# Peptides against a protein of PDB entry 4GMN: the designs that were tried, part 91

Target 1, 375 residues: chain A of PDB entry 4GMN
Amino acid sequence: RYANITLLALVTLASIGTDFQETLVKGNQGSRESPISAADEEWNGFDDADGDAMDVDQKSSSGEDQEEDYEEIDVKEDDEDDDDDSITSEMQADMERVVGADGTDDGDLEDLPTLRELIQTAVPQLIRLSNLPIDSDESLTIQSHALSALNNISWTISCLEFANGENANIHNAWYPTAKKIWRKTILPILEADSADLKLATQVTSLAWAVARVLHGETPTDGNPHRKFISLYHSSKQQAGGNSNSIEEPEDPFQGLGVKCIGVVGSLAHDPAPIEVNREVGVFLVTLLRQSNNVPPAEIVEALNQLFDIYGDEELACDKEVFWKDGFLKHLEEFLPKMRTLTKGIDKRTQPELRTRADEALLNLGRFVQYKKKHA

## One batch from the design tools (peptide; made by RFdiffusion4, then SolubleMPNN)

Design b2_p14_4_s4 (from b2_p14_4, 5 letters changed)
Fold by OpenDDE base, seed 2:
Structure b2_p14_4_s4 (fold): chain B 375 residues (1-375), chain A 14 residues (1-14)
Amino acid sequence: as target 1 above (375 residues)
Amino acid sequence: MPRPKPLPQKPWTA
């Protein structure tokens, strides 16, 4: 009886965390009349000045329109508008305020009552539940649901804009809580060295969401980047040996390998210790060198992390790691391999993976050119 | 913009 109520509450908190993200995405699309597709983040470098728009002469080769008479298969989309009316008017009003609020510097969430209660009341209970002694299948289930709820809330918050002082009140309220999640939930689970890949995937997803806000300010105690690198390698060894297919997630970007790359990439940002940055940078560049045996989604994420870590030339990691360890040469040598990899992805069967690979290829070309100008 | 990152796991997909 108590367990069922606890599980229902955890499922509800995990749902609320997802529903907030869906509302945030819808709100951001509605306020920007220009749909900047989430795919159109072209990495332009940090050089604001020389907007020489290379006119890519789209030579419209007039291919003859063969009017293939596509018979309109009247697929009655039964729009089961499952209008999941689960988005409470209070949650919607909080998300509308987050999208519209000129961030007050005060870590006061008075104007965001639902988000305040999630951060200040719910998350501390979820941290407690994720730290229960695992002595039964029931306690393992409670931990899994608590991690799911923490994951969804943390991902939602990590999708807020915090650049230029935007949402500073939310950032300031979340930051100490994110550090508590890291120290009290993530680190203890990683230290338990469990062979449970489901638990490892859940904690790594949560770690990525948290590290996307904390970046290089994530606590470095016990070298967590090495634990995630080890977990990456261990996950690859298990996938190759046991015909117990851990069902590779249908989404290539939900894989444990991608999540490990996302965590360690986020941990390597300034002000991370330069040696942490180096170990992560060498790991990421090594994936590119070994790309023949690496899933395309992991290559895309590894490239993206390399661009984010080494895009700013004013950072100590640019001089002390990127240039010193000769990363530019490895990126330039990877360009023809990336073109082959991207062209090998079927647009029909894996449209998202192809789009993100096309973007990462474009950004790799631009990044290599940028770094050659700033050498 | 945050690059498209892992969608939260829906609590019913677990």
Scores: peptide ipSAE 0.026, ipTM 0.751, DockQ to the pose 0.272; fails the geometry check
Fold by OpenDDE base, seed 1:
Structure b2_p14_4_s4 (fold): chain B 375 residues (1-375), chain A 14 residues (1-14)
Amino acid sequence: as target 1 above (375 residues)
Amino acid sequence: MPRPKPLPQKPWTA
C-alpha cells in the first residue's frame, strides 16, 4: 500500500516534469512565427506546355452490386479520454508566466507557487528517496522512479533561459537544490560503482540536466568528469562483448554515450578548473579523431560541447587549452570526415540525426573560420 | 541556432 502510493506520486512528479517541458517547447515555437514579411517574389507563371490528353476509352464492365449488409456495430467509443491532464490550472498559469516573462522582472518564486513547491518541497523528498538503502526490489523501484522524477524536473528547468539574468529568480531557487542533487544523489550513486547500466543511464541523464544549469560551478570533489569518462569507456566495452546489449534507445541522442558527453561537456565550462577543462577537451577531441568507431549522435554532441566550451575567446580555457593544445588543427582535420559522416546518414530512416548532423557540420565550418580569424 | 533540447525520459515509455 505505502509503496504503491509512493510510486504513483513519483510517476505523477515525473509526468509534471515532462508536461512542463512540452509546454515550454510549444511556447518557444509560437514566438518564432514572427511573420517573415512575404517579400513579393513575383511568381513568374510557368508556361502552359500543351500536353495532349490521349483519350483512353476504358470500357464499361457491369460488376454486380452485392449489397453485403454490414451490420453497423455501434462500437460505443467510450472515449475514456482519461486525458489525465495532470496540469492543474495553477501549473498552467506558472508555465505561462515562465514563458511570457520578459526576463526583466526580478520577481521571487511567490508568483510561481507550483514551481516553488516543486523545487522546495517535492525535490528534497525525491533526493531522500533516491538515496534510500537498496535492500529490496521495491526500494530499487522507488529509487528508479525518484531518479526519473528528478531527471524530468531537472531537464525542464535546464530548458529555461538563464543567460543575461533571464529567469534569475528560478535560477537562484534551483541552484542550491541542483548542488544538493549533485552531492546527495549523483555522487553517491557514481561512487557505488554499480554494474547496472540502467541505473548508470538514469543518473547520467540527471547529471547532464543538473550540469546544464551549474556548468563549471558543478562541485569538482572526487573528479566526477573522470567518472563519466570512465563510464563512457566501460559502456563501450560492455556493448562490444555481450549480445545482451541494452537495446540502444530508438533515439540516438538518448544513448549513455551521448549523455556522458553532455555531462562532461557541461562540467568543463567556465569557471571549471583548467585541468578539468583540458581533460574533457582532450576526451572530446579524441572522439573526433576516433570517429570511425563512434556513433554519429555522440560526434554531434561532442562537437556541440566543444563549440560551447571554446566559443568565447575571453575565457582562460581558450588560451590555456584550445590554443595551447592545438584543438583548431584537430577540428579542421575533422571537417572532411564530418562531411562524409553526415552524408552517410539516411534522411529517410534517421531524419532528426541527419538534421542535427547537418547543423553540427555547418557550425563546425563556422567555428573553424571564427577561430582562424581570432588566431 | 538553439540546440535541440534533450527530451526528458517519459515515465510511461518503460
Scores: peptide ipSAE 0.028, ipTM 0.750, DockQ to the pose 0.312
Fold by OpenDDE base, seed 4:
Structure b2_p14_4_s4 (fold): chain B 375 residues (1-375), chain A 14 residues (1-14)
Amino acid sequence: as target 1 above (375 residues)
Amino acid sequence: MPRPKPLPQKPWTA
C-alpha cells in the first residue's frame, strides 16, 4: 500500500515536471516569433550563366476524359483537440510569470508557489528516495521513479534562460538544490559503478539537466567528466556485442551517447578547470575525427558543445586549449565531412535530425570563419 | 512518459 502511494506520487511529480516543460517550450516559441525585420541583404545569387537551351520536343497524345466522380469522403479529421487540460491554472500562471519575469535578485519564489514547492518540498524528498539503499526490486523501482521525477523537474528548470541575470530568483533557488542533486544523487550512483545501463541512462539524463544550469560550477570531485566519457565508450562496446542492446530510442537525441556528450560538454564550460576542459575538448574533437563510426545526433551534440565551450575568445580555455591543442584545424578538416553527413540524412524519415544537422553545419562554417579571423 | 527532448540550442552567433 505505502509503496504504491509513493510510486503514484513519484509518477505524478514526473508528469508535473513534463507538463511544465511543454508549457515552457510553447511559451518560448511564441516569444521568438517577434519578426526579425527582413533586412533585405540582397544575397547576390551566383550568376551561373550557362544557358544550354535543350529543345525538348512536342508530342501530342489525346487520351480520354473519364470523369471518375471521386466522392469527396469528408474525412472529418476530428481534431481531437486533446485539450490536455492537465496543466492546472496555477501551473500556467507560474509559467506565464516565469516567461514574463524581470529577474528579481532575491532567490524568493513568492510569486511562483508551484515552482517553489517543487524545488523546496518535492526535490529534497526525491533526493532522499533516489539515495535509498537498494535491497529489493521495490527499492529499485522507487529509485527509478525518483530519478524520473528529478529528471523532469531538472530538465524543465534547465529550459529557462539564466543568461544576463534572467530568472535570477529561480536560478538562486535552484542552484543549491542542483548541487545537492549532483552530490547526493548523481555522484553516489556513478560511484556504485553499476552495470545497469537503464540506471546509467537515467542518471546521465539527470546529470545533463543539472549540468545545463551549473555548467563549469558543477562539483568536480571525483572527476565526473571521466566517468561519463568512460560510460560513453562502454555503451558503444556493449551495443556492438549483445543482441539485447537496449533498443536505441526512436528519438536519436535521447541516446545514451548524446546524453554523455551533453553532460561532459556542459561540465567543460567556464569556469571549469582547464584540465577538465581539455579532456572534454579532446574527447569531442576525437568524435569528429572518428565521425564515420559516430551516430549523426552525437556529432550534432558534440559540435554544439564545442561552439558553446569555445565561442568566447576572452576565456582561458580559448588560449590554453582551443588554440594550444589545434582544434581549429580539426574543425576545418571536419567541415566537408559534416556536409556529407548532413546531406545523407533523409528529411522525410528524420526531419528533426536533418534540421539540427543543417543548423550545426551552418554554425560550424561560421565558427571556423570567426576563429580564422581571430587567429 | 515522454522524456524531455533537449531543447535546440541557440544558434551560435559570432
Scores: peptide ipSAE 0.032, ipTM 0.732, DockQ to the pose 0.092
Fold by OpenDDE base, seed 3:
Structure b2_p14_4_s4 (fold): chain B 375 residues (1-375), chain A 14 residues (1-14)
Amino acid sequence: as target 1 above (375 residues)
Amino acid sequence: MPRPKPLPQKPWTA
């Protein structure tokens, strides 16, 4: 009984976190569509050419109707109107406020009661549940659901803009909690060095969501970037040895490799220690050099991370890592390979991967040209 | 999981 109520509450918190994401993504897209003035290009009509349809006389052969009397089991569709009222009116009002708020820097969430309760009440309990002693299948299930809920909440918050002081109240409320998730949930699981790839995938997903907000201010205790790089390599070794199909996620961007790249890339941003930045930068550039054996989605993510880390020439990492370690040359040498890789992706079977690869290829060309002008 | 956002408009993405 209590386990089922806890599981239901965790599933509900995870759903709430997902629905909040979709609405925040839709809201942030709508504000950037400046109305492209519908220029009235009168697309002149295609003329009705009189094509004579040939009468093909298909002789239908009369097959004998065996009337098998299937008793119509009147399955009353109980229209369970699953009124998936998952989005409460309070949550919708909080979303509208988050999209519209000139955020005050005070970290006050008085105007965001649902988000306040998620951060202040729910997340501390989820951290507790993720740290239960694992002594039963029930405790494993609770941990998995607690990690899922933490993941969805953390991803939702990571979809907010925090640049230039935007949403500063939410950032200031989340920041100490995000550090607590990192230190109390993520680090202990990473240090346990569990052979459980499912748990590793869950914690890495959560780590990416948290690191997308904390960036280089993510706690450096125990060199977590090296643990995620190690996990990346270990995951590749296991996939090569045992054809026990961990079902490769249908979405190439949901793979553990992509998640590891996303975490370490986020950890390498300013103000990360220059040595952390170097180790991550070398890892990412090494993936590009070894691209023949790297999934296309991981290459796309590695490129995006390199662009975000080294896009600013005023940062210490530009001079001390990017230029000093000769990263421009590796990016230039990768351009022809990226063109080949991108062209090799079938638009029909993998439309998203192709679109993201076309974008990353375009950006790689622009980034290389930019860096050459600033050399 | 939200799709990786497009890169923020950087001076080189223009």
Scores: peptide ipSAE 0.042, ipTM 0.736, DockQ to the pose 0.068

Design b2_p14_5_s1 (from b2_p14_5, 6 letters changed)
Fold by OpenDDE base, seed 1:
Structure b2_p14_5_s1 (fold): chain B 375 residues (1-375), chain A 14 residues (1-14)
Amino acid sequence: as target 1 above (375 residues)
Amino acid sequence: MTKQIPPRAKPVPV
C-alpha cells in the first residue's frame, strides 16, 4: 500500500516536472523565434558583461543539521476524479508567471507557491527517497522514480533564464537545493560505481540538469568530472562489445554519451578550477579529433560546450587552457570534418540532429573566426 | 550572439 502511494506520488511529481518544462519551452519559443539571421554578424564572444561577482558572502552559518523530524503525511484518500490535468490551475498560474516574467519581476518565491513547494517540500523528500538503501526491487523502483522526479524538476528549473539577474528569487531558492541534490543524491550514486547503466543514465541526466544551473560552482569534491568522463568511456566500451543489449535511445540527444558531455561541459565553466576546466576541455577537443567514431549528437554537444566554456576571452580558462593548450588549431582542423558530418545527416530522417548540427557548424565557423581576431 | 538551441532536456517519460 504505502509503496504504491509513494510510487504514484513520484510519478505525479515527475509528470509535474515534465509538464512544467513543456510549457516553459512553449512560452520561451514565442520570445526566441527571432530567425537565426544568417547575417555575417561578427561573433563578439559571450559578453557576459554582467560579471556581477555575486559576492556570496560566505556567512558560514554552521547550520547544525537539525534532523527535521518528518511528520507522517496523513494522506487522506480523497476521491478519484480522473482529471488527468496533471497541471493544477495553481501550477499553470505559477508557470505562466515564470514564463511571462519579463525579467523585472523581483517576485518573491511567495508569489510562486507551487514552485516553492516543489523546491522546499518535494525535493527534500525526493533526495531522501533517492538515497534509500537498495534492498529490493521495490526500493530500486522507488529510487528510479525519485531520480526521474528530481530530473524533471531540475531540468525545468534549468530552462529558466538566470542571466542578468532574471528569476533571481528562483535561482537563490534552487541553488542550495541543487547543491544538496549534488551532494546527497548524485555523488553517492556515482561513488557506488554501479554497473547499472539505467541508474547511471538517470543520475547523469539529473547531474546535467543540476550542473546547468550550478556550472563551475558545482562541488568538485571527489573529481566528479573524471567519473563522468570515465562513465562516457565505459559506456562506449560496453556498446562496442554487446551489439544486442543497449538499445540506443531513438533520440540521439538522450544518449548517455551526450549526457556525460553535457555534465562535464557544465562543470568546466568559470569559476571551475583551471585543472578541471583543462581536463574537460582536453576531453571535448579529443572527441572532435576522434570524431570518426563519435556519434554526431555527441559532437554537437561537445561543440556547444566548448563555445560556452571558451566564448569569453576575459575568463582565466581562455588564456590558461584554450590558448595555452592550442585548442584553436584543433577547432580549425575540425571545421571541414564538421561540414562533412553535418552534410551526411539526412534532414528527412533526423531533422533535429541536422538542425542542431547546422547550427553547431555555423557557430564553429564564427567561433574560429572570433578566436583568430582575438589571438 | 548566436542563439544556441538550448540542450534538449527531454524530461524522462515516466
Scores: peptide ipSAE 0.064, ipTM 0.818, DockQ to the pose 0.091
Fold by OpenDDE base, seed 3:
Structure b2_p14_5_s1 (fold): chain B 375 residues (1-375), chain A 14 residues (1-14)
Amino acid sequence: as target 1 above (375 residues)
Amino acid sequence: MTKQIPPRAKPVPV
């Protein structure tokens, strides 16, 4: 009885985190409809006049009318108006304020009551529930749902822009909580070195969401980047041995390998220690060198992380790692391989993977040209 | 400056 109520509450918190994210994505799409002034550049279409009327003979093949009596199954549209009123008017109002909030410098969430309750009331309980002793299938289920709720909340917050002091109030409220999730939930699970790949996938997803906000300010205690690199390699060894048992996620980007790359990439950003940056940079460049044995989605993520880490020439990691360890040569040598890889992705069966690979290829060409000009 | 498609935020379907 208490378990079912706790599970329902955890499911509800995870749903709220999802719905809040969908509303953020929709809100950020609406703000980009600044009317691109239709500059009426009359693209004068080429008048190709050649009118050769090929007379294709209408051959008359009489196909026999098989009247298959389709019984009209009167599917009663039960208009289950699932009024998925899941987005409370209060969540929507908080979201409109988050998208519109220029510049209240105080980390006070007074104007964001739903987000305040999520960060200050819900997340501390979810951290507690994720740390329960695992002594039963019930405690394991509670941990899994608590991790799912923490994941959804953390992902939603990680979709906010925090550059240039945007959303500073939310950043300031979330930052200590994100560090607490890292130290109290993520690190203990990673240190337990469990063979449970489901748990490892959940904690790695959460770790990526948290690290997307904390970046190089993520706590470096116990070298977490090495734990995620080890988890990456362990996941590849297990997949190679048992062709039967890990349902490869239908979405190539949901794989544990992609999540590990996303975490370690995020951990390597400034102000990360130069040695952490180097170890991650070498790992990412090594994936590109070994690309024949690496899933395309992991290559796309590794490239994006390399662009974000080394995109600024003023950072210490540019001189001390990127140039010093000769990363430009490896990226240039990878460019023809990336063209082949991207062309090998079927647009019909994997349209998103192809789109993201086409973008990563374009960005790789631009990045190599940029670095060659700033050498 | 590279323009990147933001990494997919990954809510777990509940």
Scores: peptide ipSAE 0.065, ipTM 0.822, DockQ to the pose 0.091
Fold by OpenDDE base, seed 2:
Structure b2_p14_5_s1 (fold): chain B 375 residues (1-375), chain A 14 residues (1-14)
Amino acid sequence: as target 1 above (375 residues)
Amino acid sequence: MTKQIPPRAKPVPV
């Protein structure tokens, strides 16, 4: 009886986390339908926007319009009116406030009561439930649902814009809680050395969501990046041995390999220790060198992580790792392989993977050009 | 800046 009530509450909290994410994605799609014109914007790195916008009057040089006929992919909105009655009027009002919130620095979530209760009341209980002794199938089920709820909440929060002081109140409320999830939920599970790939996938998904907000400020205690790199390699060894039993997730980006790459990439951002950055950077570049044996989704994620980590030339990791360890050469040598890989993805059967691979290929070309100019 | 398509970990269906 108590277990069933606890499970129902955990399912409900995980649903709430999902519904918030869907609402944020829908709200961000409506604001982001300004087509990212694949305009010839020279990739200038990731500017930390504390620098005065010098008005660079780029004089119009008329270069001839090659009309590349972008076939409008008529994405038929199958209006499956799934009446997702799950979004309460209070949740919707909180989401409308998050999308419209001019970032007041007060870490007071007074204006976001649902999000406040999720962070301050629900998450501390989910952390407790994720740390219960596993002595039964019931306790394992409770842990799995607690991890799912923590995952969905953490992913939702990680989809908020925190750049330039946006959502600072949410960031400031979440940041100590995210560190608590890391120290109290993620690290103990990673230290338990479980052969449970389901649990490993759940904790790695949660770790990625948390690390997407904490970046290089994620606690480095016990070298978690090495644990995720080890988990990556272990997952590949198991997949290669048992062609019959790991249903590859229907979504290529939900694979444990992609999640491991996403975690370690996020952990390697400044101000991560240079040795953590180097170990991660070498891992990611090694995936590109071994690309013939790496799923395309993992290559896409590894590229994106490399761009995010090494996009800023002012960071210590640019000089001490990127240039010093000769990463540019490996990226340049990978360009023709990436073109072949991307062309090998069927747009009809894997549209998302193809779109993300086309983007990553474009960004790889631009990134290599940028780094050659700034060498 | 090419806005990277944010990494979608889909919420785990519960």
Scores: peptide ipSAE 0.064, ipTM 0.820, DockQ to the pose 0.091
Fold by OpenDDE base, seed 4:
Structure b2_p14_5_s1 (fold): chain B 375 residues (1-375), chain A 14 residues (1-14)
Amino acid sequence: as target 1 above (375 residues)
Amino acid sequence: MTKQIPPRAKPVPV
């Protein structure tokens, strides 16, 4: 009886976390012009600081018209208005405030009552349930559902913009809770060294969501980056040895390998220790060097993480790791391989993977050019 | 700036 009520509450909390994420994704898609249309902007890193764009004199060199017939893929937005009446008017009002906040309302969490109750009341109980002694299949089920609820809430919050002091109220409320999830849920499960790949995938997904907000301020106790790198390698060894198909998730970006890369990339951001940054950077660059044996989605994620980590030349990791360890040469040598990899992805069967690979290829070209100018 | 397509976690269907 109590277990079924607990499971129902965990399912409900995980649903709420999903519904919030879907709404935030839909709201952010309406504000994002496609990244492909800004062909002429010089890539100056990832720092959106209002630094004076120097007038680059447009010297018009007339180069000849090659009409590449871009078939306008009319992506019918199937507006599946799944009017799931599950969203309360209070949740909807909180989501509308978070999505419509033009950065100027230092709104107290008093104006976000549902999000406040999720962070302050629900998450502490989920942490408790995820950290219970496992003594039965019932306790394993409770842990799995608690991890799922923590995952969905943490992913939703990680989809908010926190750059330039945006959503600072939510960031400030979440930050101590995110550190508590890391220390009380993620680390104990990673230290238990369980052979359960399902549990490892759940905790790695949660760790990525948490690390996307904490970045280099994620607690470094016990060298968690090495645990996730080890988990990456262990997952590849198991996939090669047992004909028990761990069904690779149908979605290439939901693989344990991608999740491990996302976690360790996020952990390596400033102000991460230079040794942590170096170990992660060497891991990511090594994946590019070994790209013939690495899934395309993991290459895309490894590139994005390298851009995010080393996009700023003012950071200590640029001088002490990127330049010192010769990463630019490896990225430049990888460009022709990335072009071949991206061209090998079928747009019809894997449209998302192709779009993300085309973006990562474009960004790799820009990043290599940027780093060559700042050498 | 080229905004990276954010990493899509699927919410775990519950």
Scores: peptide ipSAE 0.063, ipTM 0.817, DockQ to the pose 0.090

